# Ledger of designs, part 203: peptides against a protein of PDB entry 3B8E

Target 1, 230 residues: chain A of PDB entry 3B8E
Amino acid sequence: PFLIFIIANIPLPLGTVTILCIDLGTDMVPAISLAYEQAESDIMKRQPRNPKTDKLVNEQLISMAYGQIGMIQALGGFFTYFVILAENGFLPIHLLGLRVNWDDRWINDVEDSYGQQWTYEQRKIVEFTCHTPFFVTIVVVQWADLVICKTRRNSVFQQGMKNKILIFGLFEETALAAFLSYCPGMGVALRMYPLKPTWWFCAFPYSLLIFVYDEVRKLIIRRRPGGWVE

## One batch from the design tools (peptide; made by RFdiffusion4, then SolubleMPNN)

Design b1_p27_5_s1 (from b1_p27_5, 21 letters changed)
Fold by OpenDDE base, seed 3:
Structure b1_p27_5_s1 (fold): chain B 230 residues (1-230), chain A 27 residues (1-27)
Amino acid sequence: as target 1 above (230 residues)
Amino acid sequence: MEELEKLLKELLEEIEELLKKKLEEKL
């Protein structure tokens, strides 16, 4: 999100406070819950990692986490962001390079794609209206990410949902997301304005895409051990 | 950077076309 904000010079899609709510709020309990996951059935058939040669974070893990899953998450968030701005008169093409004028408090006549003028305060309301749906989109996609992270090779259907702490983490992150989205005063405290309940469903295709993608990846790994996908 | 900006513009144009089609189907 922040890299595209800088490169494309678009209005801020996700606030710094909202990012902290993701990293410290919604991600912490789910991440800890993975430590309580049951070992895969084939773990004792794998050789121990060599701590001198085998990195804990390898290029494959970086490619999977940042290059594949992280990109699908970012696309889901940006889709939601562009839809909300388009509903408020700002088409995606018009947002390119708009950041400088958007953030200037002295410019009160920024035009949308239809020639309507927007004051600084009105623009900031629209910006903050984007933060909550973007955040909720990330949380809904994180449901799939957490579930796929349970195993490296086994299907989720083979491993099952026996980890009660992981189930608790899914409910906790969802409850926290609902609290931050709908609790009175969060618009002032965190710049997170309430969202329409229908916006929760906008992330579901991306969550399903991640789940299907990873199950297909795991199926390929099981059928062709030692392939480029592993 | 210019290639990334071009890819971003193409993706944004595709999103706009999809949004226009969905708006036309609701009307």
Scores: peptide ipSAE 0.007, ipTM 0.204, DockQ to the pose 0.139
Fold by OpenDDE base, seed 2:
Structure b1_p27_5_s1 (fold): chain B 230 residues (1-230), chain A 27 residues (1-27)
Amino acid sequence: as target 1 above (230 residues)
Amino acid sequence: MEELEKLLKELLEEIEELLKKKLEEKL
């Protein structure tokens, strides 16, 4: 998110406080829950990692986590961001380079894509209105990410949803997301304005995409062990 | 309450501006 904010010079899609709420709030319990996942049925059939040659975190894992799944998550967030800004008169193409004028407190006549002028205060309300839906989009996509992280090779359908702590983590992160989104005073405390229920659905296609993508990846790994996809 | 909300808003804006500046200086 922040890299695109800098490179494209668009209004801030996700506030720093909101990022901290993701990293410290919604990710912690789900991440801990993975420690209680049952071992894959084939784990004892795999050769042990060679500690001299095999890194615990390899380039493939980084590429998968940040380059693939993380990119889909970011795309989901940005999709929601662009939808909300478009609903408020700012089409994606008009946002390019707009940051400088957007963040200037002395400019009160920033035009949207329809020629409507926006004051600094109005623009900041719209910006902060984007933060909560972006956050919720990340949480909804994290549902799929958490579920796919249960296994490295086996399908989720083979492993099943037996980890009660993981299920609890999914409910906890969702409840926390709902609390942060709808609790009175969060707009002041965290700049998280209330989310329209319809904006929750913006994330669902991306959550499904991650799930399908990873199941296909795992299917390829099972059919072609030792490939570049592993 | 309104004054406290205003102060908190101003403080948060200042923190965000400082963070933006620091990031721009490191790039």
Scores: peptide ipSAE 0.000, ipTM 0.165, DockQ to the pose 0.017
Fold by OpenDDE base, seed 4:
Structure b1_p27_5_s1 (fold): chain B 230 residues (1-230), chain A 27 residues (1-27)
Amino acid sequence: as target 1 above (230 residues)
Amino acid sequence: MEELEKLLKELLEEIEELLKKKLEEKL
């Protein structure tokens, strides 16, 4: 999010506080839950990693985590961001380069895509209105991410959802997301304005996309062991 | 790789400084 904010000079899609809420709030419990996952049925058929040659974090893992899943996650967040801004008169094309004028408190006549002028305060309300849905979108996408992280090769349907701690993590992150989105005072404390219930659904296609993508990937790995997808 | 790591560190430091400045401006 922040890289695109700089490169495209768009209004801030996700606040620093909301990022911290993701990293510390919604990610920790799910991540810990993976330690309680049952071993894959093929784990005993894998050769031990060579500590001298095989990195724990290899290019494949980076490519998968940041290059594939992370990109789909980011796309989901930005989709939600652009939907909300478009609903408020700011089409995606108009947002390019707008950051400088957007963040200037002395400019009170920033025009939207329809020629409506927006005061600084109005713009900041819209910006902060984007933070909560972006955050929630990340959480909804993380549901799929957490589920796909259960296994490297086995389908989720083969592994099943037997890890109660993982299920708890999914509920916890969702409950936290709902709390941060709807608790009175969060708009003042965290600049997280209330989310329209409809905006939760903006993330679902991307969550499904991650799930389907990973299941297809795992299917390819099972059919072609030792391929570039592994 | 070392140059990329250096560039990433520089970018991270710049981001941290920008974040600190923005945090200070908002306080």
Scores: peptide ipSAE 0.000, ipTM 0.164, DockQ to the pose 0.026
Fold by OpenDDE base, seed 5:
Structure b1_p27_5_s1 (fold): chain B 230 residues (1-230), chain A 27 residues (1-27)
Amino acid sequence: as target 1 above (230 residues)
Amino acid sequence: MEELEKLLKELLEEIEELLKKKLEEKL
């Protein structure tokens, strides 16, 4: 998010507070829950890792976590961001290069895509209105991420949802996201303005995409062990 | 609570401004 904010000179899509809420609030319990996941059915058929040659973090893991899944997450967040700004009169094309004027407190006549002028205060309300739905979008996408991380090779349908701690993590992150989004005073305290319930659904296609993508990946790995996709 | 929230908000704004300035200097 922050890199695109700089490169594209768009209004800030996700605030520091919301990032901290993700990293410390919604990600911690789900991440810990993976330590309690049951071993895959074929784990005892795999050779033990050689600690001298096999890195814990390999290029494939980095590519999957940051390059593939992380990119889909970012796309989901930005989709939600652009939808909200478009609903408020700012089309995506008009946002390019707008940051300088957007963040200037002395400019009170920034025009939207329809020629309506926006004061600094009005613009900041719209910006902060984007932060909460972007955050919620990340949480909704993380549902899929957490579920796909249960296994490396087996389908989630083969593994099942037996990990009660993981189910608790999914509930906890969702409850926290709802609390931060709808609790009175969060707009003032955390700059997290309430979101329309419909904005929760903006992330669902991306969550589904992640899930389908990973199931296809795992299917390929099962059919062609030792391929470039592993 | 309100004073702590205000202080945290001010600190976060200052950090954001400092980060923005440092990034603008590198670009």
Scores: peptide ipSAE 0.000, ipTM 0.182, DockQ to the pose 0.018

Design b1_p27_5_s2 (from b1_p27_5, 21 letters changed)
Fold by OpenDDE base, seed 1:
Structure b1_p27_5_s2 (fold): chain B 230 residues (1-230), chain A 27 residues (1-27)
Amino acid sequence: as target 1 above (230 residues)
Amino acid sequence: MEELEKLLKELLEEIEELLKKLEEEKK
């Protein structure tokens, strides 16, 4: 998110405090939950791989897979951001290069894509309105990520949802997201305004995309053991 | 940087097209 913000010179989609809440609140508990996930039944039955040759290939592939999932997650957040700005009259193309004028307190006549002028205060309200949905989108996409990360080769349907700690982590993330989204005073404290129920649905296509992507990846690995995707 | 800006513009155009399709489906 921050890289795109710098490169595209668009208004900030996610506040620094919100980023910290994601890192501390939504990443730690799931990561711990994954540490307690039972290893795939096949991992314990496999002969010890040669640690010198098999480690490098496996680490690169894992890193690439997580990198791809992270990119899809970021795209989901940005999609939600652009939907909200578009609903408020700012089309994505018009946002390019707008940051300088957007953040200038002395400019009170920034035009949207329809020629409506926006004051600095109004623009900041719209900016802060994007923070909560962006955060919630990340959380919803993380549900899929956590579920798919349970297994490397087996389908989620084959492995099942046996880890109660993972389920608790998903609940905790969701509860935190709900608290930050709807608790009175969060708009002032964290610059997180209440989320419209419709904006929750912006994340689901990307959550599904991650799930489908991972299942397809796993299917390819199962059909072509030792291929470039493994 | 220029290539990344170009990719970002292309992505933004794709998002706008998706948004237009979503608006058309709502009508």
Scores: peptide ipSAE 0.000, ipTM 0.152, DockQ to the pose 0.126
Fold by OpenDDE base, seed 5:
Structure b1_p27_5_s2 (fold): chain B 230 residues (1-230), chain A 27 residues (1-27)
Amino acid sequence: as target 1 above (230 residues)
Amino acid sequence: MEELEKLLKELLEEIEELLKKLEEEKK
């Protein structure tokens, strides 16, 4: 998020508090839950790995796969951000370079894509309105991340969803997201304004994309053991 | 930096087209 913020010079899509909520609230508990996932059904059927050759390839591939998933996650957040700004009159192309004027409290005549002028206060309300949906999008995408991370080779359909702790983690994340999105006073305390229920659906295509990507990856690994995708 | 800016602009244009299509479907 911050790299695109700096490069495109757009208004801040995600507040520091929301980042902390992601890192501490939504990532930690689910990560612990993955430690309780059952071993893959084929793990005992695998030949002994060569510790010298197989380790390096696997670390690079895992790093690349997680990097790609993280990029898809960020794209989902930005998509939601741009949808909300567009609904408020700011088309994505108009946001490029707008940050300087956006953050200046003395400029009260910043124009949107339709020529409507926005005061500093109005702009900040719109900015803070984007924080909650961006956060929720990250949470929804993390549902897919958690599900795919439980296995390296087996399909989710083959391994099943037997980890009750992981399921609990998903509910906890969702409950936290709902609490932060709809609890009165969060707009003042955390600068997180209430989320329209329709904005939850902005994340689903990206969650599905991650799921499909990982299932395809795993399918390739199953069909070509020892390939570059493992 | 210029290539990245170009890629970002292209991505933004694609998002705008998708948004226009979504607006047309809502009408």
Scores: peptide ipSAE 0.000, ipTM 0.152, DockQ to the pose 0.129
Fold by OpenDDE base, seed 2:
Structure b1_p27_5_s2 (fold): chain B 230 residues (1-230), chain A 27 residues (1-27)
Amino acid sequence: as target 1 above (230 residues)
Amino acid sequence: MEELEKLLKELLEEIEELLKKLEEEKK
């Protein structure tokens, strides 16, 4: 998110403190839950790998797969961000390069895509309005990510949802998202304004995309063991 | 809660100021 913010010179889609809340609050419980996941049923059926060659390749491929999932997650957040800004008159094309004027407190006549002038305060309200939906989108997409991460090769449907700790983690991150989104004072403390129910739906296509992506990936791995996708 | 909100607001303001300074130093 921060890299795109710098490169595109757009208004900040997610506050730094909110990013920290994601990293510390949302990722920790899921990571712990994965440690308690039951061993993948096919692990014991795998032939011994060459520990020298296969380990390095496997780590790189895992890193790439998680990097790709992370990109899909970020795209989901940015999609939600652009939807909200567009609903407030700022089309994505108009946001390019707008940051300098957006963050200037002395400029109170920044025009949206329809020629409406926005004061600094109004712009900051819109910016802060984007923070919560961006965060919630990340959480909703993480639901899919957490569920898929429990297995490397087996389908989610084959392995099942037996890890109670994982299920608890999903509820915990959802509860945290709801708390940060709707708890009074979060608008002041974290600049997280209440989320409209409609904005929750912006995340679902990306959650589905991650599920489909991972199932396709796993299907390819099953059909072509030892391929570059593994 | 009000004290926590105040502290968090102050921290956010400090971070914003630091980011602004870093941007000014890059120019």
Scores: peptide ipSAE 0.000, ipTM 0.192, DockQ to the pose 0.018
Fold by OpenDDE base, seed 3:
Structure b1_p27_5_s2 (fold): chain B 230 residues (1-230), chain A 27 residues (1-27)
Amino acid sequence: as target 1 above (230 residues)
Amino acid sequence: MEELEKLLKELLEEIEELLKKLEEEKK
């Protein structure tokens, strides 16, 4: 999100404090929960890793984490961001290069896509209104990401949902997301305004897409071991 | 910030208690 904010020179889609809440609040417990996941049924049939040739973090893992899943998460967040700005009169095309004027406190006549003028305070309200739905979109997509990270080859349906700590992690991140979205004072403290319940559903297609994509990927790996998809 | 830290600590404590209960149920 922050890279696109700089490159496209658009208003900030997600606050720095909200990013910290994601990294420290919503990601830590789910990540720890994966340490308690049951081993895949075929793990003892695999050769031990060679520490000299096989990196723990390889190009395939980076490609999966940042290149595929991370890109889908970012697309989901930005989709939600652009929908909210469009609902408030700012079409995506008009956001390009708008950051300088958007963040200037002395400019109180920034025009939207329909010629309506917006004060600095009004623009900041709209910006902060985008933070909560963007955050919630990431959390909803992380549900799918956490579930797919349970296994490398086995389907989630084969592995099952036996890890109670993982289920707890999913509940915790959801409860935290709900708390940050609806608790009074979060608009002042974290610049997160209350979320319309309908905006939760904007993330579901992307969560489903990740889940379906990974199940198809795992199916390909099971049918063609040693392929370029592994 | 202090209230947020307090809330985060309370949430962490609740999480730890729930984890302990889950570990006890596995036994």
Scores: peptide ipSAE 0.000, ipTM 0.179, DockQ to the pose 0.012

Design b1_p27_5_s3 (from b1_p27_5, 21 letters changed)
Fold by OpenDDE base, seed 2:
Structure b1_p27_5_s3 (fold): chain B 230 residues (1-230), chain A 27 residues (1-27)
Amino acid sequence: as target 1 above (230 residues)
Amino acid sequence: DEELQKLLKELLEEIEKKLKELLEKKK
């Protein structure tokens, strides 16, 4: 998110504090949950591999898969960001390069895509309105990510939802999202204004996309062992 | 309410600062 903010020179979609909350608060429990995940059934049935070559390949593939999922998460967040800004009169193309004027307190006549002038305060309200949905979108997408990460090859439906720590992690991140979204003072403290319940649903297509992506990936791996998708 | 919000802001800023410092130390 920060890199895109710099490169595109758009209004900040997510505050730095909120990013830290994601990194430390949301990702920690999932990481722990993975450590306690039961052994995948197909791993135990695998033939002996060359431990040197296969370990390196596996690490690279894991890194790539997580990178891809992370990109989908980011896209989900940015989608929500652009939707909110578009609903408030700022089309995506108009946002490019707008940051300089957007963040300038002395400019109170920034025009949207429809010629409406926005004061600094009005712009900041819209910006802060984006922060909460962006965060919530990431959390909702992480629901799918957490569930799929428990297995490498087996379907989520085959492995089941037996990891109590994973389930707890899902509730924890959701509770955190709810807290940050609706707790009084978060608008001032974290620049996260209360989120309309409807915005929770904006993330669901991306969560579904991750589920479908992972299931398809796993299906391909099962059908074509040793392929590049593994 | 305004005083509470100010206090919360200050606390969170402090937390952010500490977290950044910890991350820098870990590098």
Scores: peptide ipSAE 0.005, ipTM 0.263, DockQ to the pose 0.014
Fold by OpenDDE base, seed 3:
Structure b1_p27_5_s3 (fold): chain B 230 residues (1-230), chain A 27 residues (1-27)
Amino acid sequence: as target 1 above (230 residues)
Amino acid sequence: DEELQKLLKELLEEIEKKLKELLEKKK
């Protein structure tokens, strides 16, 4: 998300603090859960392994899976961002290159796609209004990821431990999303304004997309064991 | 406002660092 912000010079779709929260909640907790599962598997199997080769393969598989899911999450977040800005008069094409004028406190007459002038304060309100739905979109997509993770592993003990950690992580990020969305003062403190309840549902199509993606991936794996899609 | 955001960012970065350390210990 931040890379697209820099490359396209669009208004900031997601705050830096929120990005860190996503990184901690969506990347680190699952990674730790997988590390625990791997360690438990090694204890149970008690077979000599090449730790370097096995770690490399596992890290590649994890990186590929998270990379693909992360791309879908980012697309979902940007979709909500563009919808909100469009509803406020800023069409996606108009946002390209607008950042410089958007962030300038001395320019109080930035025009939207329909010629309406926006003050700096008004623009920042709209920008901050985008942060919360973007974050919530990622959280809702992570719910789908949880279900996918539950269906991937056959080991009851490993899956149980992984599920507990993942459930805790998803609960934490969901609680954080609720806190940031509805706690008074968060708009000022964290640049996240209150979320309309309807925006929780805008992420569901992307959750469905992840389910479809994973089912297709699983189908390919079943047909071609050891393929690059694993 | 800005100071609070900075503090929160720093705290989150520290948490991330600790989580990464835990991850490395388990690998």
Scores: peptide ipSAE 0.005, ipTM 0.271, DockQ to the pose 0.015
Fold by OpenDDE base, seed 4:
Structure b1_p27_5_s3 (fold): chain B 230 residues (1-230), chain A 27 residues (1-27)
Amino acid sequence: as target 1 above (230 residues)
Amino acid sequence: DEELQKLLKELLEEIEKKLKELLEKKK
């Protein structure tokens, strides 16, 4: 998210503190859960390391957990971000390069895609309105992503949901998302305004899409071993 | 998939590095 923010010069979709909350609060438990997941032979290219002497999480599991999860989370979050901003009059194309003017408190006439002028305060309200849905979207997308990270080649239906720690992680991150979304003071502390309940469901189609896409990918891998999708 | 994973890992590491740098600058 931060790289896209810098490269595209768009308004900040998610605060740095919120990103840390995701990293420490939502990613840690799932990462641990993956360390205890039954290894798939194509994921675990190396023999399982001794958890007592070696890193709890294999380098491959780390790359999958942090690399793939992080990317899918970012994509899901940005999707929600662009939807909310578009609903408020800012189309994605218009957001490109807008950061400088957006963050300038002395500019109170920033125009949206429809010619409406926005004060600094109004812009910040919209920005902060995006933070909570962005975070929630990350959590919802992470549900699917955590499940798909269990396997590279096998279907989720074949591997199953045997890891109780993973299931616990899903509930924990959901509870954290609910807490951050609805607890008083989060708007000041984390710049996360309260979330409308309807926004919890906006990410579900995206999560489902990612899930279906990954299952299709895995199906292709099984049918064409050594393909470019590996 | 391995190349993609490598790229994603590198990108994530860069993000984490930049985030840490920003956090250090704010202290």
Scores: peptide ipSAE 0.000, ipTM 0.225, DockQ to the pose 0.032; fails the geometry check
Fold by OpenDDE base, seed 5:
Order: sequence, then C-alpha cells, then structure tokens
Structure b1_p27_5_s3 (fold): chain B 230 residues (1-230), chain A 27 residues (1-27)
Amino acid sequence: as target 1 above (230 residues)
Amino acid sequence: DEELQKLLKELLEEIEKKLKELLEKKK
C-alpha cells in the first residue's frame, strides 16, 4: 500500500497505525495458526526425495503462493479504497497525482471529479474514512487465507476446519476489526472512522477469488505432482 | 492448543487495552 501511495501519488489509503494493527493484531494469530497447522496438514508430511534440494524448492513455491495471496489481499483493500472515494466524488483516475494537493493544508479548494471543492479537513475525513474499510477488507480476505493455508494439496472442503487455533485466529481478527471499526473515538485516536456494516461485504469477491485460486492450485498439484505450481 | 489460545487471548486483551489508553489520551 505504501509503495502504491508513493508511485501513484494518491491519497494515503492506509495509515501507519492501521498497518501496525494488521501486523501485530491480525497477522500474528494467523502466523501462529499456520505454524501449528503444519502438524495436521500435508505440508510437512511429504518426505522430500532429496532433503537438500527438494526442501528449498518447496519452501520457495510456498513462499510464492503466499506472495500471490498477499497481492490479492492488497487488491481487495485498494478496491474498497477506490469505492469509498468514488462514493465521495473522487473517481480513481482523478486520484492519480492528487496527493500533493490533497495533503497540503493550505489548499482548501481541491476539486473532486464533479467539480466540488473540498477543504483540507473534509479531505482528511474522507481519507480516514478509507483506513478502517481497508483494514476490515484485509481481515475479511485473511479469513480465506487462513482457511486455505490449512492444507497444501487437499481441498479445504476435504480437510475441514479442525484446527482450534485457526478458528480462534478468525475470531480474534474479526473481534479486533469490530473493535477498531465501531468503538467510539477511534476516528480521533487512530484515524479509523466508523464503518458501515455493508463494507464488511466489499471484500467478499476477493475472498472468493482467493478460495478459487487455492482450489485451482491444489487441483493442479494433485493432477501434476511436482509441477511448478506446487 | 488451549494454553496457546489463552495466551493469544491475553495478547488481544493487551492490544485492546493499549488502544483504549490511546483513545483516552486523545480525549
């Protein structure tokens, strides 16, 4: 998100505090869940043919898969960001290059896509309105990520949700998201303004995309063991 | 698993506590 902020010169989609909440509050439990789920999953059950070479290759392939999932998560967050800004009069194309004027407190006549002028305070309210939905989007997408990471080869539907840590992780991140989204004063304290309940569903298409991606990947692995997609 | 869940719950509570403290400082 920060790289896109710099490259595209768009208003900041995600604040530092929000990032810290993701890293410390939402990603920690998933990471622990994944570590313990290895005992139940087939990830560690496969004895490598060559322990030296096959282990390294397998780790790289897993890392690539997680990287792709991370990209889908980011896309989901940005989708939510663009939708909110569009609802407030700022179309995506208009946001490109707008950051400099957006962040300048002395410019109080920044125009939206429809010619409406926005004060600095108004712009910052809209910006901060995006932080919470972006965060929530990441959480919702992480639901899918947690579930799909349970196994490497088997369908999620075949393995089921037996890991109590995973279930706890889902609950924890959801509870944190709800707390940050609806607790009074979070807009002032953390620059996370209250979220409409409908925004929780904004990420669902991307969550579904992750499920589809993983199921397809696993299907390919099952049909072609040792392939590049493994 | 239960011990780990307890630990994670405690960590979550600490995070929430810190967030509330930040909120109080901003009021």
Scores: peptide ipSAE 0.006, ipTM 0.235, DockQ to the pose 0.019

